# Peptides against a protein of PDB entry 5TUV, part 184

Target 1, 107 residues: chain A of PDB entry 5TUV
Amino acid sequence: KEVIDRLRYLKAEIEDLELKERELDQQKLWLQQSIKNVMDDSINNRFSYVTHEDICNCFNGDTLLAIQAPSGTQLEVPIPEMGQNGQKKYQINLKSHSGPIHVLLIN
Target 2, 107 residues: chain B of PDB entry 5TUV
Amino acid sequence: AQECQNLEVERQRRLERIKQKQSQLQELILQQIAFKNLVQRNRHAEQQASRPPPPNSVIHLPFIIVNTSKKTVIDCSISNDKFEYLFNFDNTFEIHDDIEVLKRMGM

## One batch from the design tools (peptide; made by RFdiffusion4, then SolubleMPNN)

Design b2_p27_3_s1 (from b2_p27_3, 12 letters changed)
Fold by OpenDDE base, seed 4:
Structure b2_p27_3_s1 (fold): chain B 107 residues (1-107), chain C 107 residues (1-107), chain A 27 residues (1-27)
Amino acid sequence: as target 1 above (107 residues)
Amino acid sequence: as target 2 above (107 residues)
Amino acid sequence: SKPKYAAKFTLRLDSDEPIHFDSRKYE
């Protein structure tokens, strides 16, 4: 009796939650597409940059590399395993398919 | 009953996913706002200066920032077309995306 | 064998579902 009622209630709530989750998924997709459209706009693209000063204001006195790469560029960071010489390997692998990668030393 | 317990676990799982997705949506909204603010700032700045910034003084989106010690030795191997990069560090490093930079800039 | 990565990312894809990666420290 009460168990059956609880089961029905839970099932109904789960269905509502499923609907809500799907709604959120669609909203995410919409927002992602909206961001893409805004960034791909020719005027916005022209002004989509930060300055060296901007970067310096965001980070303190370590060495800073700015790596600009086109959308779709793949970035890989291997696990820092021991190399043949007994030293850990700290690496970044970048592969672009649509254009060159540009690197700037900030400080 | 056991079935009720199973459904309650499922309910809780879905509630947590919904919470996470709501948070992600808020982040996307902030990203879009930040980008629009960046564009507006740069557009205004260039209008006031009556010229665009020098090419090597700005970093175009998308980009990443690599932060490492000043003592870190960085070696970079570049393909002939500059589509592939291999960075080697003799010590640890941090990677920050452009979204985080915009956040730190207060955009 | 397949190499293992601490992280593998793709900068915003030219697709309907662009993706980005998180800021991280690698050590």
Scores: peptide ipSAE 0.232, ipTM 0.880, DockQ to the pose 0.344
Fold by OpenDDE base, seed 2:
Structure b2_p27_3_s1 (fold): chain B 107 residues (1-107), chain C 107 residues (1-107), chain A 27 residues (1-27)
Amino acid sequence: as target 1 above (107 residues)
Amino acid sequence: as target 2 above (107 residues)
Amino acid sequence: SKPKYAAKFTLRLDSDEPIHFDSRKYE
C-alpha cells in the first residue's frame, strides 16, 4: 500500500514537472523572440556595437580578433589534428549565408 | 519497488532539466538587459559627442572575439562564393561571444 | 574538390595600425 501510494505520488509529481518544463520552454521561446525584436529594432540596431576600448578592457596581453558576422553565420572549430609538418592545426571555419563577415585585428 | 525507483530517477532527471532551463531563462533576461544598457550607453555617448563613432572603431553585434597569444601566427583565407572564412592558427586560441563580452563590460 | 579561396592573408601582429578585413572587397 505504501508503495502504491508512493507510485501515485511520483506519477502526479512528474506530471506537474512536465507541465513546468513546457512552461519554461514557452517562456524561453517568448524571451528569445523578444530579444530578437529588440535587437532588430532600427534604433537599437544603430547603437548595437562595442568599441575597441571595450574589447581591450575585457582582455589583456593577447592578440584579439573581432569577427562581426551576420546572424546565422556558422562557426566550426575542428578538433586539432597533426598537420603535414607535424604541427597541430588550429582552425576556425566561418560560413555566412546572409552577408559579409568583417574582421578587425585589435592588438 | 523497482518502478518506484525508476520514477524517482525520472523525477530527479526532470528536476535537473527544469533547474537548467530556469538558469537559461535568467541568462536570457540578463542578456536582454545588457543589450539595452549597451544601446543606452552608446546613444548617450553619441549624443554628448554630437557625432557617431568612426565606422572602423566599433564592432557591431553579433560578433565573436578570438583571443590568442601575441606570438601566434594567424592566417586567413576568404572565399567569396560562400562567404566563407578559414582561420589558421599555429597555436591555441579562445573564442568569446558578444554575450560574454557584454558581461565583462558590466552591462 | 577543395574550396577555392579568393584571398589568403597572414595577419601581421606587429602592425602599428589596426588591420581591417572585409569580405566585400573580394566579391
Scores: peptide ipSAE 0.125, ipTM 0.865, DockQ to the pose 0.032
Fold by OpenDDE base, seed 3:
Structure b2_p27_3_s1 (fold): chain B 107 residues (1-107), chain C 107 residues (1-107), chain A 27 residues (1-27)
Amino acid sequence: as target 1 above (107 residues)
Amino acid sequence: as target 2 above (107 residues)
Amino acid sequence: SKPKYAAKFTLRLDSDEPIHFDSRKYE
């Protein structure tokens, strides 16, 4: 039957797609590890920074805060809720576990 | 017929997942390239200047950028060990990660 | 009561599936 042939074709294609998906998963894993290794390299780490000029060239007009924090630092932004004065609360919570957080005011 | 339809739906779902995974993989590749370019730029710049930049003039990775209006009042509470920060804003703000900054820099 | 967050992120999370922080406006 034509339907049976279509079923066989679809099943075979799905099997091929499963293999492709697993291949991509493996590639992602290796690439992630590669990025980590490159960033953790002592020489690369020494030069892994941007300047005030870099930031100013990326943004214009407003107040800019640059917050540098160690890997593993947790960032939380609560949903803005109405405060006691009738104003919404806009907050950022940061918690580091491995070192101090550094904040710079840009422009 | 119904079985064929079910398999076709599954096939399409898998194709979409593969497409997403391919896109994510490309983003990771670009991130790695951008980081390497950043390091190369900074190494060259420091060689030309014959000295590293002042410590408070650069932002080391990882970091985030907070963008808000010039009129926004910002209050910051800091723990004694500088491991915990609470930022309060009286207006809306935007957060940008270092990956986006590198993209905007053309790395 | 647990606070509800518009966003929650860990910088450079060491895992097989690290979370990417998307730039966004909070209002």
Scores: peptide ipSAE 0.274, ipTM 0.883, DockQ to the pose 0.359
Fold by OpenDDE base, seed 1:
Structure b2_p27_3_s1 (fold): chain B 107 residues (1-107), chain C 107 residues (1-107), chain A 27 residues (1-27)
Amino acid sequence: as target 1 above (107 residues)
Amino acid sequence: as target 2 above (107 residues)
Amino acid sequence: SKPKYAAKFTLRLDSDEPIHFDSRKYE
């Protein structure tokens, strides 16, 4: 039957796609680890920074805060809800577990 | 027929996931390249200056950028150990990660 | 009553899943 043939074809194709997806998963894992290793390298880490000028060149016309925090730092932005005074609360919560957070006002 | 339809849906789902994973992989590659270019730039700059930049003139990775209006009032509460920050804004804001900054820098 | 978040991120979290910190406006 045509249906049977189609089923066989689809099953075979899905199997091939499963293999492809697993391949991509492995590649992603490898690349993520590679990036981590490169960034954690002592020499690279020493030079892993941007300047105030860099930030200013990326943005214009607004106030910019640069927040440097260790990997693993948690960032939370609550949904802006109405406060007691009728003002919406716009808030950022930061929690680090491995080191201090540093904040710079760019402009 | 119903089984064929189910498998075709599954096939399409897997194809979309594969496409997404391929895109994510490409982005990771570009991120690694951007980081390496950043390091190279900074190394060269410090070599030319024969000294590192002032401590408060640079933002070390990882970081985020908060962008808000010039009129926005920002209130910050900080823990004693600087591990916890609470930012309050009286208006809306945008958040950008360091990856986007590197992209905007052309790295 | 769990607080609702518009966004919740962990910087550079080691994960098999990409945690993309997209630029977004919060209002």
Scores: peptide ipSAE 0.284, ipTM 0.885, DockQ to the pose 0.394; fails the geometry check

Design b2_p27_3_s2 (from b2_p27_3, 10 letters changed)
Fold by OpenDDE base, seed 5:
Structure b2_p27_3_s2 (fold): chain B 107 residues (1-107), chain C 107 residues (1-107), chain A 27 residues (1-27)
Amino acid sequence: as target 1 above (107 residues)
Amino acid sequence: as target 2 above (107 residues)
Amino acid sequence: SKPKYAYKTTLLLDSDEPIHFDSKKYE
């Protein structure tokens, strides 16, 4: 029957898609590791920075705060809620595990 | 018929996931390229200047940029163990990661 | 448990030059 044939086709296609998805997952893992290796290289790490000028060229008109923290630092931005004084709380919470956090006011 | 419909839904779901993963892979590739370009730029610049930039003039990766109004008051609280940082803003802010900055820089 | 914050500072936004805030100053 037509329905049976369609079912067979769909099942076969889904199986192929599963294989493709697993392939992509593996590729992502390898690429992520590659990026990590490149960034962790001593020479690359030495030159892995941007300047104040770079940042200023990317943004205009507002206060810019640069926060540098070690890889793995946890970043939390709570949903703004009303504080005790009746104003909304706008917060950034940082938790570092492997080193100091560095803060720069750009403009 | 119902089974056929269920499989078609599953097929479409998998196709969408695959598409998303392909896009993510492309983004990672671009990130890697951008990082390599950044390193190359900085190496060349320091060679030409015959010295590294001043320590307080650069932002090392990884970092985030916080963008807020010039009128925003920013308070920073540091935990007693110095591993946690709390930034309080009296107004809204935006966060941009280093990847976005590199994109804006044209890396 | 929520951490206790020993230091609270307000960043000065009216500086003519970029301000470096080093957390090590509070260690």
Scores: peptide ipSAE 0.046, ipTM 0.847, DockQ to the pose 0.033
Fold by OpenDDE base, seed 3:
Structure b2_p27_3_s2 (fold): chain B 107 residues (1-107), chain C 107 residues (1-107), chain A 27 residues (1-27)
Amino acid sequence: as target 1 above (107 residues)
Amino acid sequence: as target 2 above (107 residues)
Amino acid sequence: SKPKYAYKTTLLLDSDEPIHFDSKKYE
């Protein structure tokens, strides 16, 4: 009876958790759509940028590259493997499908 | 009972997923707020300057920041169609997305 | 197969001025 009662309790709780998870999934979808709408707005899009100063304030002591690419651009960073010369390959691969990629050297 | 144990495991998995989803949802909210703050800042700044910033002085979203040592040699190769970019580094690098940059900016 | 690249450049990291790198320059 104790086991049976525990089983019933667990099943009921899992059912409640399923409902909660579905609720969160729906909320995420709505929020994602909201963000998309906000970012796609013409006014917001016009002002959706950061400055060189902004970037420099976030980082120091290194070389900074800013790579602007259209939404949906594929970015690949392969796991560093040994090259033919024994040197590890550190790479970034970018594939755009909708427009040019813009690169800025910040410092 | 084995069934009870199985349900306990399932319950725990669902609880963890819910926790993760709640965290992700909060992150999205913060992203939206940060973006709105960025837009507001830029609008105000341009009003004060009475002109938009020069095109090559700003980084438009979406973007990534690549951070590497000043000693790192960076080679960039561009495909014939200009939609593929390959960056080769002779040393390690870090990648930061625009969301992280906005966070560091205090947006 | 791997794409072939028509243009290769090494960024000048010691430049005093910001460098703009755009694909339009290679039309």
Scores: peptide ipSAE 0.048, ipTM 0.842, DockQ to the pose 0.032
Fold by OpenDDE base, seed 2:
Structure b2_p27_3_s2 (fold): chain B 107 residues (1-107), chain C 107 residues (1-107), chain A 27 residues (1-27)
Amino acid sequence: as target 1 above (107 residues)
Amino acid sequence: as target 2 above (107 residues)
Amino acid sequence: SKPKYAYKTTLLLDSDEPIHFDSKKYE
């Protein structure tokens, strides 16, 4: 009897959790669409930038590459492997599909 | 008994997924707020200056930041179709997305 | 097949001014 009652309770709870998870999935979808709409707005797009100073304030003592690429650009960082010269290869591969990639070097 | 245990495991799994999704939603909300704050800051700054910033002085979203040692040699190769960029580093590097930058900026 | 790269450049770290690269530069 106790086992049966526990099973019933657990099944009901799992069903509620499934509904909650679907609700969260829907909320994520709506929020993502909202963010996209906000970012694609002409006025917001015009002002959607950071300055060199902003970047420098976030990172100290490093060489900084700022790479601006269109949304959807693929970024690949292969696991470092030994090259032909015996040195590890540190690489970033970018593939853009919708526009140019802009690179700024900040010292 | 075994069925109860299986359902309890499933319940716990779903609870963890829900928790993760809730955290992701919160992160998206913060991203939206940060973006709005960025836009507001830039609008106000340009209004005060009565001019837009120089085109090469700003980094438009979306972007990534690559930081590495000042001693690191960086090579860039561009594909024939100009859609692919290959960056080669002779040392390690770190990648930070624009979201993290906005967080560090306090947006 | 491995992608072919028509342009190769080394970023100068000791430049007095920030370096900007654009794909249009190579057109």
Scores: peptide ipSAE 0.044, ipTM 0.839, DockQ to the pose 0.032
Fold by OpenDDE base, seed 1:
Structure b2_p27_3_s2 (fold): chain B 107 residues (1-107), chain C 107 residues (1-107), chain A 27 residues (1-27)
Amino acid sequence: as target 1 above (107 residues)
Amino acid sequence: as target 2 above (107 residues)
Amino acid sequence: SKPKYAYKTTLLLDSDEPIHFDSKKYE
């Protein structure tokens, strides 16, 4: 009887958690769409940028590359492997399908 | 009972997922706020200057920042249409997204 | 011969997953 009661309790709780999780999933989708809409707004898009100063304030002492690319651009970083020269390869691969990629040297 | 134990494991798994999803939602909200603050800042700045910034002085979203040592040699290969980039580094590097930059900016 | 990636992502919200790009150092 105790086991049966525990089972019933757990099943009821899990059902409630399932509902809560689905609710959160819907909220996530809503927020993602909201963000997309805000960013795609013509006025917001016009002012959706940072300056060189902004970047320099966030980082110091190193070489900084800023890579601007369209949404949906693929970013790939292969696991560093030993190259033919005995040196590990450090690479970044970028592939855009909707527009050009722009690279700026900041520092 | 084994069945109770199985359900308790499932319950815990669901609770953890819910917690993660709640955190993700909070992050999305903060991202939206940060973006709005960025737009507001830039609008105000351009109003004060009575002109937009020079094209090469700003980095439009979305973007990533690559940070590496000043001694790092960077080789870049690009397609003719600038849709594909291959970066080669002779040393390690860090990648930061625009969201992190906005956070560091205090947006 | 399929290349292995330490990190692979798609920029911005066109992905179903929230794009959270944490700072990563690649060595």
Scores: peptide ipSAE 0.114, ipTM 0.859, DockQ to the pose 0.409

Design b2_p27_3_s3 (from b2_p27_3, 11 letters changed)
Fold by OpenDDE base, seed 4:
Structure b2_p27_3_s3 (fold): chain B 107 residues (1-107), chain C 107 residues (1-107), chain A 27 residues (1-27)
Amino acid sequence: as target 1 above (107 residues)
Amino acid sequence: as target 2 above (107 residues)
Amino acid sequence: SKPKFAAKFTLKLDSDEPIHFNSKDYE
């Protein structure tokens, strides 16, 4: 009797949790679309930038590259592997489909 | 008894996923707020200056920051249309997204 | 164009799948 009651309780709770998870998934999709809409707004888009000073204030010391690319640009960072000369390959691959990529040397 | 144990494991798994999704939603909300704050800051700054910033002094979203040692040699191959970039580094590097930059800026 | 720069890096990312510059990808 106790085991049967526990089974019923657990099954009912799992069903409720499934509903909650679906709700959260829907909220995520809505929020992602909301963010996209805000960023795509003509006024917001005009002012969606950081300055050279902003970057310098966030990072210190080493060489900094700023790479600006259109939304949807593909970024690939392969796992470092040995090259033909026995040296590890540290690589970044970028592919844009909607516009040019711009690179700035910060320091 | 075994069925109860299986359901309890499933229940716990779902609870953890829900917790993770709730945290992710909170992060997205903060990202949206940070972006709005960035836009407001830039609008106010341009109004006070009565001019936009120089084009090469700002980095438009979306972007990434690459951080590496001052001794790292970076070779960059660029396609003719600037749609494709290949970066080769002789040492390790770090990549930071625009969201992280906004966080560091206190937006 | 093949510009060369001197820089020091620390690798944090390795990706088996392409990452797109999109708000959805920076969650």
Scores: peptide ipSAE 0.042, ipTM 0.843, DockQ to the pose 0.051; fails the geometry check
Fold by OpenDDE base, seed 3:
Structure b2_p27_3_s3 (fold): chain B 107 residues (1-107), chain C 107 residues (1-107), chain A 27 residues (1-27)
Amino acid sequence: as target 1 above (107 residues)
Amino acid sequence: as target 2 above (107 residues)
Amino acid sequence: SKPKFAAKFTLKLDSDEPIHFNSKDYE
């Protein structure tokens, strides 16, 4: 009897959680679409930038590269592996499919 | 009972997923707010200056920031059409996306 | 459309030589 009641309770709760999860999934989709719409707006797109000063204020004392690339650009950072000379390889691979990549040295 | 235990595990798993999804939604909301604030800032700044910034003085979204030591040697290979970039570093580096930069900027 | 490229990775170490950036063209 107690076990049966516990089972019933758990099943009911799981069902409620399933509904909640689906609700959150839907909210995510709508929010993502909203963000996309805002960013794709011609006026917003015109003003969607940061300055060199902005970047310098976020970081200090190091070399800063800014890499601007089109949406959908593939970014790959391989796990560092030992090279032929015994040193680890630190790499960034970028592949754009919709436009050129632009690199700026900030600092 | 074993069935109760199984359902309790499932319940906990779903609760954790829901928590993660809620966190992701909050992050998306913050992203949207940050972007809108950035656009507003830039619009106001250009209005005050009565001109847009020089083309190479700003970094347009989307972008990433690569941070490395001032002592790091960076070799870059670029395709003719600038669609493909290969960066080689002789030391470690950090990559920060534009979302994180906006957060650091206080947007 | 496609999502913007965005990711955060952290790899830190120190070096002794000044920065040198070289660009090379390749096919």
Scores: peptide ipSAE 0.050, ipTM 0.844, DockQ to the pose 0.043; fails the geometry check
Fold by OpenDDE base, seed 5:
Structure b2_p27_3_s3 (fold): chain B 107 residues (1-107), chain C 107 residues (1-107), chain A 27 residues (1-27)
Amino acid sequence: as target 1 above (107 residues)
Amino acid sequence: as target 2 above (107 residues)
Amino acid sequence: SKPKFAAKFTLKLDSDEPIHFNSKDYE
């Protein structure tokens, strides 16, 4: 009887959790769409930028490269492998599908 | 007994997923707020200056920041259609997205 | 044009799968 009761309890709880998870999934989708709408707004888009100063305030010392690309641009950072000269290859691959990529040297 | 154990494992898995999804949802909310704050800041700044920022002085969203040593050699290859970019580094680097930058800016 | 710079980096991120700008997955 105790085992049976535990099983019933667990099944009921799992059902509730499943419902909660679906709710969260829906909320996420709505929020993502909301963010997209806000970013795509013409006025917001006009002012959706940071300055060189902003970046310099966030980082110090080393070389900073800013890469601007359209949403949906594919970014790949392959695992470093040995090159022909025995040097590890550190790479970034970018592929845009909807517009140009812009590169800026910050410092 | 075995069924009970299986359900307990499933219950725990679902609880963890829900927790993760809740955290991700909160992060999205913060991202939206940060973006709105950025827009407001820039609008106000341009109003005060009575002009937009100089060209090439700003980085438009979305973007990433690559941070590397000042001694790192960076080579960039661009495809003919300008949709594909390959960056080669002779040393390690760090990548930061625009969301992280906004966080560091205190947006 | 192909920009060329000299810098030293520390790698802290690698990925076997593509990442898209402003399209992160939250599974």
Scores: peptide ipSAE 0.042, ipTM 0.846, DockQ to the pose 0.050; fails the geometry check
Fold by OpenDDE base, seed 2:
Structure b2_p27_3_s3 (fold): chain B 107 residues (1-107), chain C 107 residues (1-107), chain A 27 residues (1-27)
Amino acid sequence: as target 1 above (107 residues)
Amino acid sequence: as target 2 above (107 residues)
Amino acid sequence: SKPKFAAKFTLKLDSDEPIHFNSKDYE
């Protein structure tokens, strides 16, 4: 009897959790769309940038590359493997679909 | 008894997923706030300067930052359609997205 | 098939000034 009651309770709780999870999924979708709308706004888009100083302040004195690419650009970083020369290959592959990629060397 | 245990495990799994989704939602909210703050900062700065920033002095969103040693040699290959880039590094590197940069900037 | 690349560039990290690269500049 106690087990049966516990089962009923757990099933009901799980159902409530399922509803909560779906609610969160919808909220995420809404917020993502909201962010997209804000970023796509003409005024916001005009001012959606950082400066060289901003980047330099965020990182130490290493070499910094700023790579600007359109939303949806594919980024691939293959697992480093040994090359023919016996050295590991460190690579970044970028594929854009909607516009050019811009690269800026900082420091 | 076994069924009860199975449901308890399922409940816990769902609770963890909900927690993760709540955290992700909060992160998105913070991202939106950070972006709005960035826009406001830049808008105010340009108003004070009465001019936009110099060309190529700013990095437009979305972007990524690649951080590597000063000694790292970086080679870049560009595809015929100019939408594909292959970067080769002779040493390790770090990649940071614009969201992380905005966080580091305190936006 | 491996993608063919139109050009290869080595970034000169010893430059005194920041370098900007644009895909359109490499036609």
Scores: peptide ipSAE 0.043, ipTM 0.842, DockQ to the pose 0.033; fails the geometry check

